# Ledger of designs, part 78: peptides against a protein of PDB entry 5B16

Target 1, 136 residues: chain A of PDB entry 5B16
Amino acid sequence: TPSRINHNERLEFLGDAVVEFLTSVHLYYLFPSLEEGGLATYRTAIVQNQHLAMLAKKLELDRFMLYAHGPDLCRESDLRHAMANCFEALIGAVYLEGSLEEAKQLFGRLLFNDPDLREVWLNYPLHPLQLQEPNT
Target 2, 136 residues: chain A of PDB entry 5B16 as posed
Amino acid sequence: TPSRINHNERLEFLGDAVVEFLTSVHLYYLFPSLEEGGLATYRTAIVQNQHLAMLAKKLELDRFMLYAHGPDLCRESDLRHAMANCFQALIGAVYLEGSLEEAKQLFGRLLFNDPDLREVWLNYPLHPLQLQEPNT

## One batch from the design tools (peptide; made by RFdiffusion4, then SolubleMPNN)

Design b2_p20_8_s4 (from b2_p20_8, 10 letters changed)
Fold by OpenDDE base, seed 2:
Structure b2_p20_8_s4 (fold): chain B 136 residues (1-136), chain A 20 residues (1-20)
Amino acid sequence: as target 1 above (136 residues)
Amino acid sequence: SEKLEKLKAFLDELVEEARA
């Protein structure tokens, strides 16, 4: 059995891929005429450390990190990076123990405080049985 | 389309924040 730290790093590895994939898929369908460069720009903004750290704060991972690592995270940049990694590990764990759909739902809920944005984001890609949302 | 435009605006702002 791997150590807890090694396990977290493995989960981070998995979660990074899941976050990247989900972001890519949603952007691809949401913006069908946007060129690759534009898609990549949006993706980078969504998945970069400072943004993921903000999402992590919604789960109070900052409190967790300070409790668990305290002095090692005295620099804000270090805390931000650690929070982003922890967030990825969390998404990885949700995917691993649950499903891609569950990871998608969690990620989407955290991405936006605005319910309209959540709705349009999570509707892509559309399931064949889903109805097109009005006023999109 | 209005929701999509709203999302685009959000993402555009996020990009600007990322570049700062």
Scores: peptide ipSAE 0.682, ipTM 0.946, DockQ to the pose 0.850; fails the geometry check
Fold by OpenDDE base, seed 3:
Structure b2_p20_8_s4 (fold): chain B 136 residues (1-136), chain A 20 residues (1-20)
Amino acid sequence: as target 1 above (136 residues)
Amino acid sequence: SEKLEKLKAFLDELVEEARA
């Protein structure tokens, strides 16, 4: 049986893929005229450690990290990296124990504080046969 | 469309923050 640390690392591995996939799919459909380079630039910004750490802070994971691993997080960059990893592990767990849809909803809610941005991100059609949301 | 442009502006800002 893997240690708790190994389990978290495995969830992080899964969560990294889920975050990458969800981000890619939403960007692809939201910006149909944007070239690959532009899509990749947006994706990089969304999924990089400093941004995911900010999302993790909305869930107060920083308090959890300092409590559990304080001695290992003496530097801000170390804390940021740990928070990003923890966020990925959380998304991985939500996908594993729930569904991709649940991971999508959680990720979307955390990405945006602005309700307009949240609405267009979550409700924009991700399939050619879906109806477009009004007032976008 | 207005919301989409607002989203694009947000993402553009996020890109700039990533480069800083």
Scores: peptide ipSAE 0.681, ipTM 0.946, DockQ to the pose 0.907; fails the geometry check
Fold by OpenDDE base, seed 1:
Structure b2_p20_8_s4 (fold): chain B 136 residues (1-136), chain A 20 residues (1-20)
Amino acid sequence: as target 1 above (136 residues)
Amino acid sequence: SEKLEKLKAFLDELVEEARA
């Protein structure tokens, strides 16, 4: 039986890919005239550790991390990095145990506090294969 | 369209925060 640490690292690996994929797909369709460099710039901003750590705070992962790993996270940068990793693991778990659609919904809800932004992000038409994923 | 422009503005700000 793999250790909890190994499990979390594997989930982080999966979650990183899911976050990257969802971000890429949404940006691609939302901005059809934006060049690759612009798409990449937006993606980088969305998935960077600092931003993912902010999203993690919305799930109170900061309190969890300090409780569970306080001695190891005395530096702010260490905490942000750990929170980002934990967030990725969470998204990975949601995808693994749920679906890509569920991961998409959770990620989108956390990305935006503004309902208008949330709506355009989550409800903009995606490729038919993504739309059908929950049914497969 | 207005919502999309608002989203773009949000993302532009996020990019600037990333660069800081």
Scores: peptide ipSAE 0.679, ipTM 0.948, DockQ to the pose 0.902
Fold by OpenDDE base, seed 5:
Structure b2_p20_8_s4 (fold): chain B 136 residues (1-136), chain A 20 residues (1-20)
Amino acid sequence: as target 1 above (136 residues)
Amino acid sequence: SEKLEKLKAFLDELVEEARA
């Protein structure tokens, strides 16, 4: 239905911005001596469709997509793109119905399987006045 | 800082995967 498609696209739009923003903020504070080009390189790697599709797979969105759209997603690249879009829509929905904090937590948990990396990513000060955590 | 270096290494690998 056109209405459903439109709604999903709106959620993707919002989710894309949220993922981009969260990624940018975390990189900015985690790497204070890294130049813009380096920050942008890391951000691109994190938010590109290939990576977001891998994150989506952790939520088993691939099974969902193949069940709902299997005949249209025979190509790996098509599935990857759809998975990334679905992931963006999900993050958008979490932000919309929940909060930025909830979106941040979900995104951070999916980004890393390593608990040390999750900790430094999620708990590193994201404000100049916040005290730095130990063992970072 | 050790965890940060570990994160940096992770991100560097992610960049290489993105370029492949």
Scores: peptide ipSAE 0.677, ipTM 0.946, DockQ to the pose 0.908; fails the geometry check

## One batch from the design tools (peptide; made by RFdiffusion4, then SolubleMPNN)

Design b2_p21_1_s1 (from b2_p21_1, 11 letters changed)
Fold by OpenDDE base, seed 3:
Structure b2_p21_1_s1 (fold): chain B 136 residues (1-136), chain A 21 residues (1-21)
Amino acid sequence: as target 1 above (136 residues)
Amino acid sequence: SAARREALLEKIKALLDKLAA
């Protein structure tokens, strides 16, 4: 049977894909006039380790990581990388045990502190041109 | 409203621009 470490790595693998997908979908609908390059730039910024670690900190995963790993995470870069991986594993677990919708809600709540921005992100209403051309 | 939504989208874009810098 796989070790707990292997299980966490598998969850991380799944979570990475979920975060990437959710980010892509929301950016696509929110910014219908933004070119692919701009969409890709924003996606990269959102899913990069530094940002995911920041989101993980909102869940106080840093305290957990320091408790669980201690001196192995003495470097800031090591902690950031580990926190990002842990965050991905968490999202993967939420998707696996719950649903994509639940993962979406959790991710959205963490992305924006402003409730108005959060609401826009989570609902991503279709632009009038998208309503006219739903297949684009 | 549409105007309010557009303003909020601009704020999101500004945050993303900062994140991408």
Scores: peptide ipSAE 0.681, ipTM 0.948, DockQ to the pose 0.843
Fold by OpenDDE base, seed 4:
Structure b2_p21_1_s1 (fold): chain B 136 residues (1-136), chain A 21 residues (1-21)
Amino acid sequence: as target 1 above (136 residues)
Amino acid sequence: SAARREALLEKIKALLDKLAA
């Protein structure tokens, strides 16, 4: 349905921003000594379609996409691109219907399979310089 | 501990480096 597709595209738009924002914020706080170029490199790596598609696969969106759109996704590259878009739409929906915190938690849960790494990503302590930043 | 956190950060960095490669 065109209306559903349009809605998904809008959610994708929103989700793209949410993923970008969450990634940026977490990288910024986790790596206080990393220059902008390095931050940008990591952000690009995290939010690139290839990676988002991998995250989408953890949610079994590949099975969903093949079920719903199989004929249009015969090529792996097409599937990957669609999965990335669908993932963004999902994050957008979680943000829209839930909260940024819920989106953060879901995204973090998918980013790292290792619970220790996940915990660091999600619950990072502020660097001393960052702690005093508001007063500088 | 701080040391533990730093070690975990290095692991994250390593993963991100691979992702960025």
Scores: peptide ipSAE 0.680, ipTM 0.948, DockQ to the pose 0.838
Fold by OpenDDE base, seed 5:
Structure b2_p21_1_s1 (fold): chain B 136 residues (1-136), chain A 21 residues (1-21)
Amino acid sequence: as target 1 above (136 residues)
Amino acid sequence: SAARREALLEKIKALLDKLAA
């Protein structure tokens, strides 16, 4: 396996964890009354390959992938999987070379097109129940 | 306001529900 591929796999590994972490933290604070099962359902939905591929498309990674690997990605499912992996690697690289904050900002900016929803997601204002229990 | 924040949270939830469907 080429060294570049191995490097991207490592970045993907890191990015996967960052995406999972950011998603988990924001869901936890946004929905203080939602049970674990509900939180897990939303997290799965956000980090699933289909959705991450949609986020990747906003960055025009599909054009990049088709240009570089078109013959190998003739199936929609293959392209989706590759785009999701590439997106994870990108987030991993942003975290590695930048910061968690920069990764958070990029991810949040892509998650919601509506600026108001984006702001709520990124800032996750304290809920009344959280005010009552500061350790929550 | 708290009411506006709650409304926005409901919108986020609706989008997530759709995504999870």
Scores: peptide ipSAE 0.676, ipTM 0.947, DockQ to the pose 0.836
Fold by OpenDDE base, seed 2:
Structure b2_p21_1_s1 (fold): chain B 136 residues (1-136), chain A 21 residues (1-21)
Amino acid sequence: as target 1 above (136 residues)
Amino acid sequence: SAARREALLEKIKALLDKLAA
């Protein structure tokens, strides 16, 4: 069987894709008139290590990381990177063992502290054109 | 309401703009 390290790296690989996908889908629907460049800019901002590390901190993954890997995380940048990777692995695990919906809910819950904003993100109202042409 | 939804969307956009800055 793969080592625990290898398993986490594999989960990270999967989670990275899930985070990217969820972010892309929600941005696409939330901003139906935003050009590709704008969508890409927002996506990059959301999935960047610094931001994912912030999300991970909400789950207190930093405490876990310091407990398990403290000596190897002397630099803030190293901790941030590790936190982001750990967050991706977590999302990957949620997707793998649960569902995309569960991953979406977890991710959305962490993205916005404001429950009203969270609701719009998770249950976005469809644009009139989206209602008329849902697949376009 | 539509106005409420629009206001929330603008807030989301503002947060994302800040994040992307």
Scores: peptide ipSAE 0.677, ipTM 0.947, DockQ to the pose 0.871

Design b2_p21_1_s2 (from b2_p21_1, 11 letters changed)
Fold by OpenDDE base, seed 2:
Structure b2_p21_1_s2 (fold): chain B 136 residues (1-136), chain A 21 residues (1-21)
Amino acid sequence: as target 1 above (136 residues)
Amino acid sequence: SEARREALLQKIREFLDALAA
């Protein structure tokens, strides 16, 4: 049986992929005319530790991190990194025990405070190119 | 409406630009 640490790292690994995938899919479909470089730039911005830590803070993971690992988190950068990792692990767990849809909903809810923007992010209409690539 | 959607997409774009700055 893997240790709790190993399990958490595995969840983080999975969550990282889920966040990356969700971000990629939504950017791809929301901005059909945006070139790859622009898509990559936005993806990087969304999934960077600094941003994921901000999302994690909305779930009060900072309080959790300080409770569990306070002595090891003497700098804000350390806390940010830990929060980002924990957020990824959480998303991984939601995907693993729930579904991709649940992970998508959680991520979208945290990504946008504005419900109108959130709705566009989550519920975009099909584009002509999407119709041409239904299985892609 | 499509116009409303485009306006919201623009706001998303601005948000992403800010994140990428």
Scores: peptide ipSAE 0.690, ipTM 0.951, DockQ to the pose 0.887
Fold by OpenDDE base, seed 3:
Structure b2_p21_1_s2 (fold): chain B 136 residues (1-136), chain A 21 residues (1-21)
Amino acid sequence: as target 1 above (136 residues)
Amino acid sequence: SEARREALLQKIREFLDALAA
C-alpha cells in the first residue's frame, strides 16, 4: 500500500536523524579530546548502512525483510540497505511512540554486546576535564 | 575507577576504528 510505504519512509527519515543525534552526543561526551574529524569519522562508521544492517540482524529484521519483500531483496546489498532503512524506521518509531531515552537504550544495547562497554556508552560519564570546563 | 573507564573507552575506540576501516 502506497500509504504504508510513505509512512515507513517518514519513520525512516525521523529515525535517521535520531540515530545521528544519539551517536553524535555519545561520541562528543566519550571523547572530549577527539577532533571534529575523528568524531565525524566514528559517526559515519556507526550510522553506515552496513553497520546498521548488522544491528538490524540482531533483531532478526533480516528474516522479517525476507518474509515481507523476498524476491525484491535477492542481492546482499539490497537486503543490507533495506535492513538499515528498517532499523532507522524502528528507531524512529521508538522515538515517536516512546521517547528519546528509549531509543537511546535500544540503540546502545545493540551497539555493544559487552555489558561493560555498553554501560560506558549509555551513561557517558563526564571526564574530569569536562567537569572543569566552563559552561558557555 | 577512572583508570577502568579509560581502559573501557580505549576498547570502544578500538571497536570504532575497526568499524571505520
Scores: peptide ipSAE 0.691, ipTM 0.951, DockQ to the pose 0.831
Fold by OpenDDE base, seed 5:
Structure b2_p21_1_s2 (fold): chain B 136 residues (1-136), chain A 21 residues (1-21)
Amino acid sequence: as target 1 above (136 residues)
Amino acid sequence: SEARREALLQKIREFLDALAA
């Protein structure tokens, strides 16, 4: 029987992959002319701990972290890393217990406060060249 | 419209650029 700690770490592992995957897919489709290096740069930026911690804050995970782990989170950097990990675990849980679609929706909702940008991110129309690729 | 989409994409890119900085 896995411990709660192990469970969270496993969820984090899964969530990390989900976030990475979703980010990759969306970037790939949104920027069909962007080279791999550029895609990788954006992906790194999106999934970096500092950014994920910001997303976690939108879910008020900071309150949870301070409550549960306050003594161990004396520095902002420590809190940030913990929040990022918790965010990954949350996404992992959403995927595990829900679906990739639900994870995508949640992630997109947090990524962009602007509903118009969010819409483009979540429901990106395929580029004309992308539409034609299957025929090539 | 396509023009609007492109404008929004540009904004997303600007956001990402800032995030990557």
Scores: peptide ipSAE 0.687, ipTM 0.950, DockQ to the pose 0.863
Fold by OpenDDE base, seed 1:
Structure b2_p21_1_s2 (fold): chain B 136 residues (1-136), chain A 21 residues (1-21)
Amino acid sequence: as target 1 above (136 residues)
Amino acid sequence: SEARREALLQKIREFLDALAA
């Protein structure tokens, strides 16, 4: 069997794809008139290490990281990168053992503290312009 | 309402703009 580290790296790989996919889908539906460049910019902003680390902090993963890897995380950038990776691994595990819906819900809850914004993000009702687009 | 939804979308947009800055 692979080592725990190797398993986490695999989960991170999966989680990275899940986060990218969920982000892409929500942005696509929420902003039907936004060009590809704008969509890509927002996606990059959402999935960047700095932001994912902030989401990880909401789950108190920083405390876990300091406990498990303290001496190796003396640099803020190292901690941020490690927390982002850990967050991706967590999302990967949720998807693997649960479902895409569960991963979506968890990610959305962390992404927005405001319940109203969270509701719009998670459910993204069809925009009137989407009804006018062919094969939307 | 649709107007309320648009207002919320604008707030999301502002949030994303801030992240992208």
Scores: peptide ipSAE 0.690, ipTM 0.950, DockQ to the pose 0.839

Design b2_p21_1_s3 (from b2_p21_1, 9 letters changed)
Fold by OpenDDE base, seed 1:
Order: structure tokens, then C-alpha cells, then sequence
Structure b2_p21_1_s3 (fold): chain B 136 residues (1-136), chain A 21 residues (1-21)
């Protein structure tokens, strides 16, 4: 059985891919007028460690990190990096235990505090065969 | 930078808002 550390690293790996995928798909369909460069730029903005750390803070992972790993996190940048990794591991775990849809829901809920924006993000058609909401 | 991140996210939000309107 892999160590807990190895397991977390594996979850981070998986979660990173899930976050990247979800972000890419949503941007692709939500913004059909954006060129590749724009899509890539926005994706980077969404998935960068600093932003993921902010999302992690909404889950109070900062308290967890300081409690469990405080001595190892003496710098703000270290904390952000660790929180981002932990967030990725969480998303990976949600995907693994649940589904991509559940990961999508969690990620989307954290991305936007505005309920209207959240609804658009989560419910916008992500495939041509999906039915579009009239006013979405 | 943090400021760039903020501006980009705001732009995304604005675009999404337009879709919601």
C-alpha cells in the first residue's frame, strides 16, 4: 500500500488534470469568440496556484494546513503552494470517489460567489448535443 | 501578478454576466 504522502501526490496529479480539463471545457464553450491565446490566458488565471489557494481558503484549508504543517510553512508563497496542492488533491479525491460531475459542481461553486454567474458556469451547455437553456 | 489575476477574473465574470443577461 502506498504511503499517505504518495497517495496525496497521486491525488494532486489527478486533481490537477481534472481542474485543467474542467476549466478548459467551460472556457471553450462559454467563450466561442476567444482565440486560443485568450483561452489559455484565462485558463492560467483560473488554475494558477494563487487562485487555487484562494479557493482552498474558502474551504478553510488554511486552518488545516497551519494546524498540520505550520512549521513547514513559514512563507506565504509556501502556504499558497501547499494549499493549491491540497486543493488539487481534494478535487482528485472527489473525482475518484464520486464523479467528474461532482468535481465540476464543487469547483464551480467555489469559482463564483455570485449565484447568477455560478449558474451560468455550471449549466452552460458543454457539448453540442446538450440542450441549451433559453436564457442561459 | 495578483493584479493581473484579478483583472482577468473580473473579465471572465463580466463575460459570464453578459451571457446571463
Amino acid sequence: as target 1 above (136 residues)
Amino acid sequence: SEERRRRLLEEIKRLLDELAA
Scores: peptide ipSAE 0.233, ipTM 0.782, DockQ to the pose 0.082
Fold by OpenDDE base, seed 3:
Structure b2_p21_1_s3 (fold): chain B 136 residues (1-136), chain A 21 residues (1-21)
Amino acid sequence: as target 1 above (136 residues)
Amino acid sequence: SEERRRRLLEEIKRLLDELAA
């Protein structure tokens, strides 16, 4: 039987893929004029550990990490990395227990504080067969 | 709107700059 640690690592693995997939799909469809290099650069910016840690902080995961793992996290960089991993595990769990749509909603809500930008990100068609977006 | 998408892209660009610094 896998340990709880193994379960968290598996969720992190899954969440990493989900975050990257969602980011890729949104960038691809929202910005059809961007070349591959631009798409890749912006994806990296969004999914890198430093940014995911910022998103994790919005969920106050830093407070949790310091409480649970304080002795093991002596450096800010270590905390950021751990927070990013925790965020990935969270997204993985949301996908696993819920759906890709729920993961998308959570991720999108955290990405943008501006409600207009959030609306565009979350509601833009992400598949060729989906209905076109409302005028924004 | 196209303007909102532009603003979204600019926001991502700002994020990139901040994280790269």
Scores: peptide ipSAE 0.376, ipTM 0.871, DockQ to the pose 0.378; fails the geometry check
Fold by OpenDDE base, seed 2:
Structure b2_p21_1_s3 (fold): chain B 136 residues (1-136), chain A 21 residues (1-21)
Amino acid sequence: as target 1 above (136 residues)
Amino acid sequence: SEERRRRLLEEIKRLLDELAA
């Protein structure tokens, strides 16, 4: 049986892919005239550790991290990186235990505070691959 | 709508600018 740490790392691995996939698909369909360079730039902006840490903060994961790992997180950059990883693990867990749709909803709700923008992001037509989920 | 999509893009651009600063 893998340790809890190994399990979290595996969830992070999965969540990283889910976050990147969701971001890519949404950007691709929402902005059909945007060139690849722009798509890649915006994706990077959305999925980079700094931003994911901000999303994690909305979930108060910083409190969790300080509770669980406080002594080891002396630098802001370390905390940010850890929060981003934890956020990815959370998304991975949501995907694993729930669905890609649930992961999409959670991620989208955190991305935008403006309900109109959130609606556009979440309800825009997406690729059929969204419906092709592995057996979990 | 196209306008809302435009606003979405602008919001993402603002995010990019904030993260790049």
Scores: peptide ipSAE 0.362, ipTM 0.869, DockQ to the pose 0.364
Fold by OpenDDE base, seed 5:
Structure b2_p21_1_s3 (fold): chain B 136 residues (1-136), chain A 21 residues (1-21)
Amino acid sequence: as target 1 above (136 residues)
Amino acid sequence: SEERRRRLLEEIKRLLDELAA
């Protein structure tokens, strides 16, 4: 049985893939006129640690991280990195214990504060095969 | 940079807004 640390790292690994996949799929559908380079650029912007850390802050993970790792997170950059990793682990856990749809919903809600933008983002479905045959 | 990221995200949001219209 892996340690708590190993478990978290495994969830992070999974969550990283999930956010990458969801972002890719949504961008692909949302922007049919964007070339691959543009899609990749936007994906990077969305999934980079700095942005994920901002999403993590919306979940108040900063308070959690400071509580758990305060002495090691004196630098803002360290906190951001840790928060991003924690966010990935959280998404991984949501996917693992819930579903891809639940991960999608959570991620989408955090991406946009504007409800109209959320609706647009979330109304672009995943590939039909994933909808019909989810991995979890 | 954070500023470049912000600009990209704003662009995405603007595009999404256009799709919503």
Scores: peptide ipSAE 0.268, ipTM 0.803, DockQ to the pose 0.080

Design b2_p21_1_s4 (from b2_p21_1, 7 letters changed)
Fold by OpenDDE base, seed 1:
Structure b2_p21_1_s4 (fold): chain B 136 residues (1-136), chain A 21 residues (1-21)
Amino acid sequence: as target 1 above (136 residues)
Amino acid sequence: DEERREELLEKIRELLDELAA
């Protein structure tokens, strides 16, 4: 039986991929005229440790980390990294035990506090430009 | 409706620009 640490690392691996995928898909549909470089820039910004740590804070993972690992996370950078990893593991677990849809909903809910922005992100209807594109 | 969506998309882009800065 894998250790808890090993299990968490595996979940992080899975969660990282899920977050990357969801981010990529939503950006692709939201910005049909944005070049690949711009899409990549936004993706990097969304999935960077600093941002994921902020999302993790909304789930009070910082309190959890301080409770469980306070002495080991005396540096802000260490805490941020740990929170980002924990967030990835959480998303991985939600995907694994639930579904991609559940992971999508959770991620979207955390990305945007504004419900109108959240709705646009989550539903990503086809843009008029996409509807006009030829089947090539 | 579409106009509103475009406004919201612009707001999202602004937030993303801030994250990317």
Scores: peptide ipSAE 0.677, ipTM 0.948, DockQ to the pose 0.845
Fold by OpenDDE base, seed 3:
Structure b2_p21_1_s4 (fold): chain B 136 residues (1-136), chain A 21 residues (1-21)
Amino acid sequence: as target 1 above (136 residues)
Amino acid sequence: DEERREELLEKIRELLDELAA
């Protein structure tokens, strides 16, 4: 039986890949004319520790981290890094125990506070035939 | 509406630009 630490590290490893994948797919479809360099820049920005830590704060993971690891988190940068890792582990767990779709939905809800932007992010470009339907 | 969607995509891009700065 692996230790709790090993389990979290494994989930973090998985979550990192899931976040990277989801980000890549959405950027690819939402910005079809954006060159690779631009796609890579946006992906880096989205998955960077500072940003993931901000998303983690929306889930109040900062309170959890201070409770569980307070003595080890004396610097702001340490807390940010730990929160980002914890967020990745959470996404990994959602994917593992749920589905990629559930991870996608959770990640999308956290990325944007504006529900209209969430909807656009979560929905790929419409097929030409779908443009004739009322939900356009 | 596709036109509205394009406007929202631009807003997303603006947010991403800020994040990447």
Scores: peptide ipSAE 0.679, ipTM 0.947, DockQ to the pose 0.872; fails the geometry check
Fold by OpenDDE base, seed 2:
Structure b2_p21_1_s4 (fold): chain B 136 residues (1-136), chain A 21 residues (1-21)
Amino acid sequence: as target 1 above (136 residues)
Amino acid sequence: DEERREELLEKIRELLDELAA
């Protein structure tokens, strides 16, 4: 059996992919006329460590990190990185033990405090431009 | 309705722009 640290790293690996995938899919559907560069820019912004750390803070993961690793997190950048990793591991765990849908819902709830914006993010119709695109 | 949705999409984009700045 792997160590707990190894397990968390594996969950982080999975969660990183899930977060990036969910972000990509939602951006793709929400902004059908946005070019690839714009989509990539928004994706980078959403999944960057500082943003994921902000989302992690909503779950009070900072308290957890300080409780478990306080002496090792003397720099804010270190804390952000650790929180982002922990957030990814959490999403990975939700996906692993639950479903992609559950991960999507959790991620969406954290991304937007405004329930109207959250609704748009989570529930999008297929746009005419997307209907006209070939299946590649 | 669609108009309301477009307004909300614009708000999302504004937030994303801020995040990407």
Scores: peptide ipSAE 0.678, ipTM 0.948, DockQ to the pose 0.899
Fold by OpenDDE base, seed 5:
Structure b2_p21_1_s4 (fold): chain B 136 residues (1-136), chain A 21 residues (1-21)
Amino acid sequence: as target 1 above (136 residues)
Amino acid sequence: DEERREELLEKIRELLDELAA
């Protein structure tokens, strides 16, 4: 089996794709009138390292990172980057060991502190206009 | 219910705008 380091990098690779996919799907359905450029802008904002690091902090990964890699993370920017990567690896692991649904739920819970907004994000019922769209 | 959902969607957009800034 690969080393722990290689395993984490592989999980990060997978998690990056999962986060990207989930974000894309939710944005697509939640904002049917938003053009591709706007969707891409929001996706970039959601999956950027700074934001993922904030989500990671909610899981107290900062404490973990400082414990495991403290000497290498003296700069805040380095910590953010490491936390973002660790968060991706975590999502990758959740998907791998669980399901896409479980990854979706975890990601959604972290994205919004407001439970009402979280509910809309997670369940995103089809907009009435989307129901009128022909099959393509 | 739908009106409430639209309000919530707008709030989500506001948060996303903040992230994108």
Scores: peptide ipSAE 0.673, ipTM 0.947, DockQ to the pose 0.861

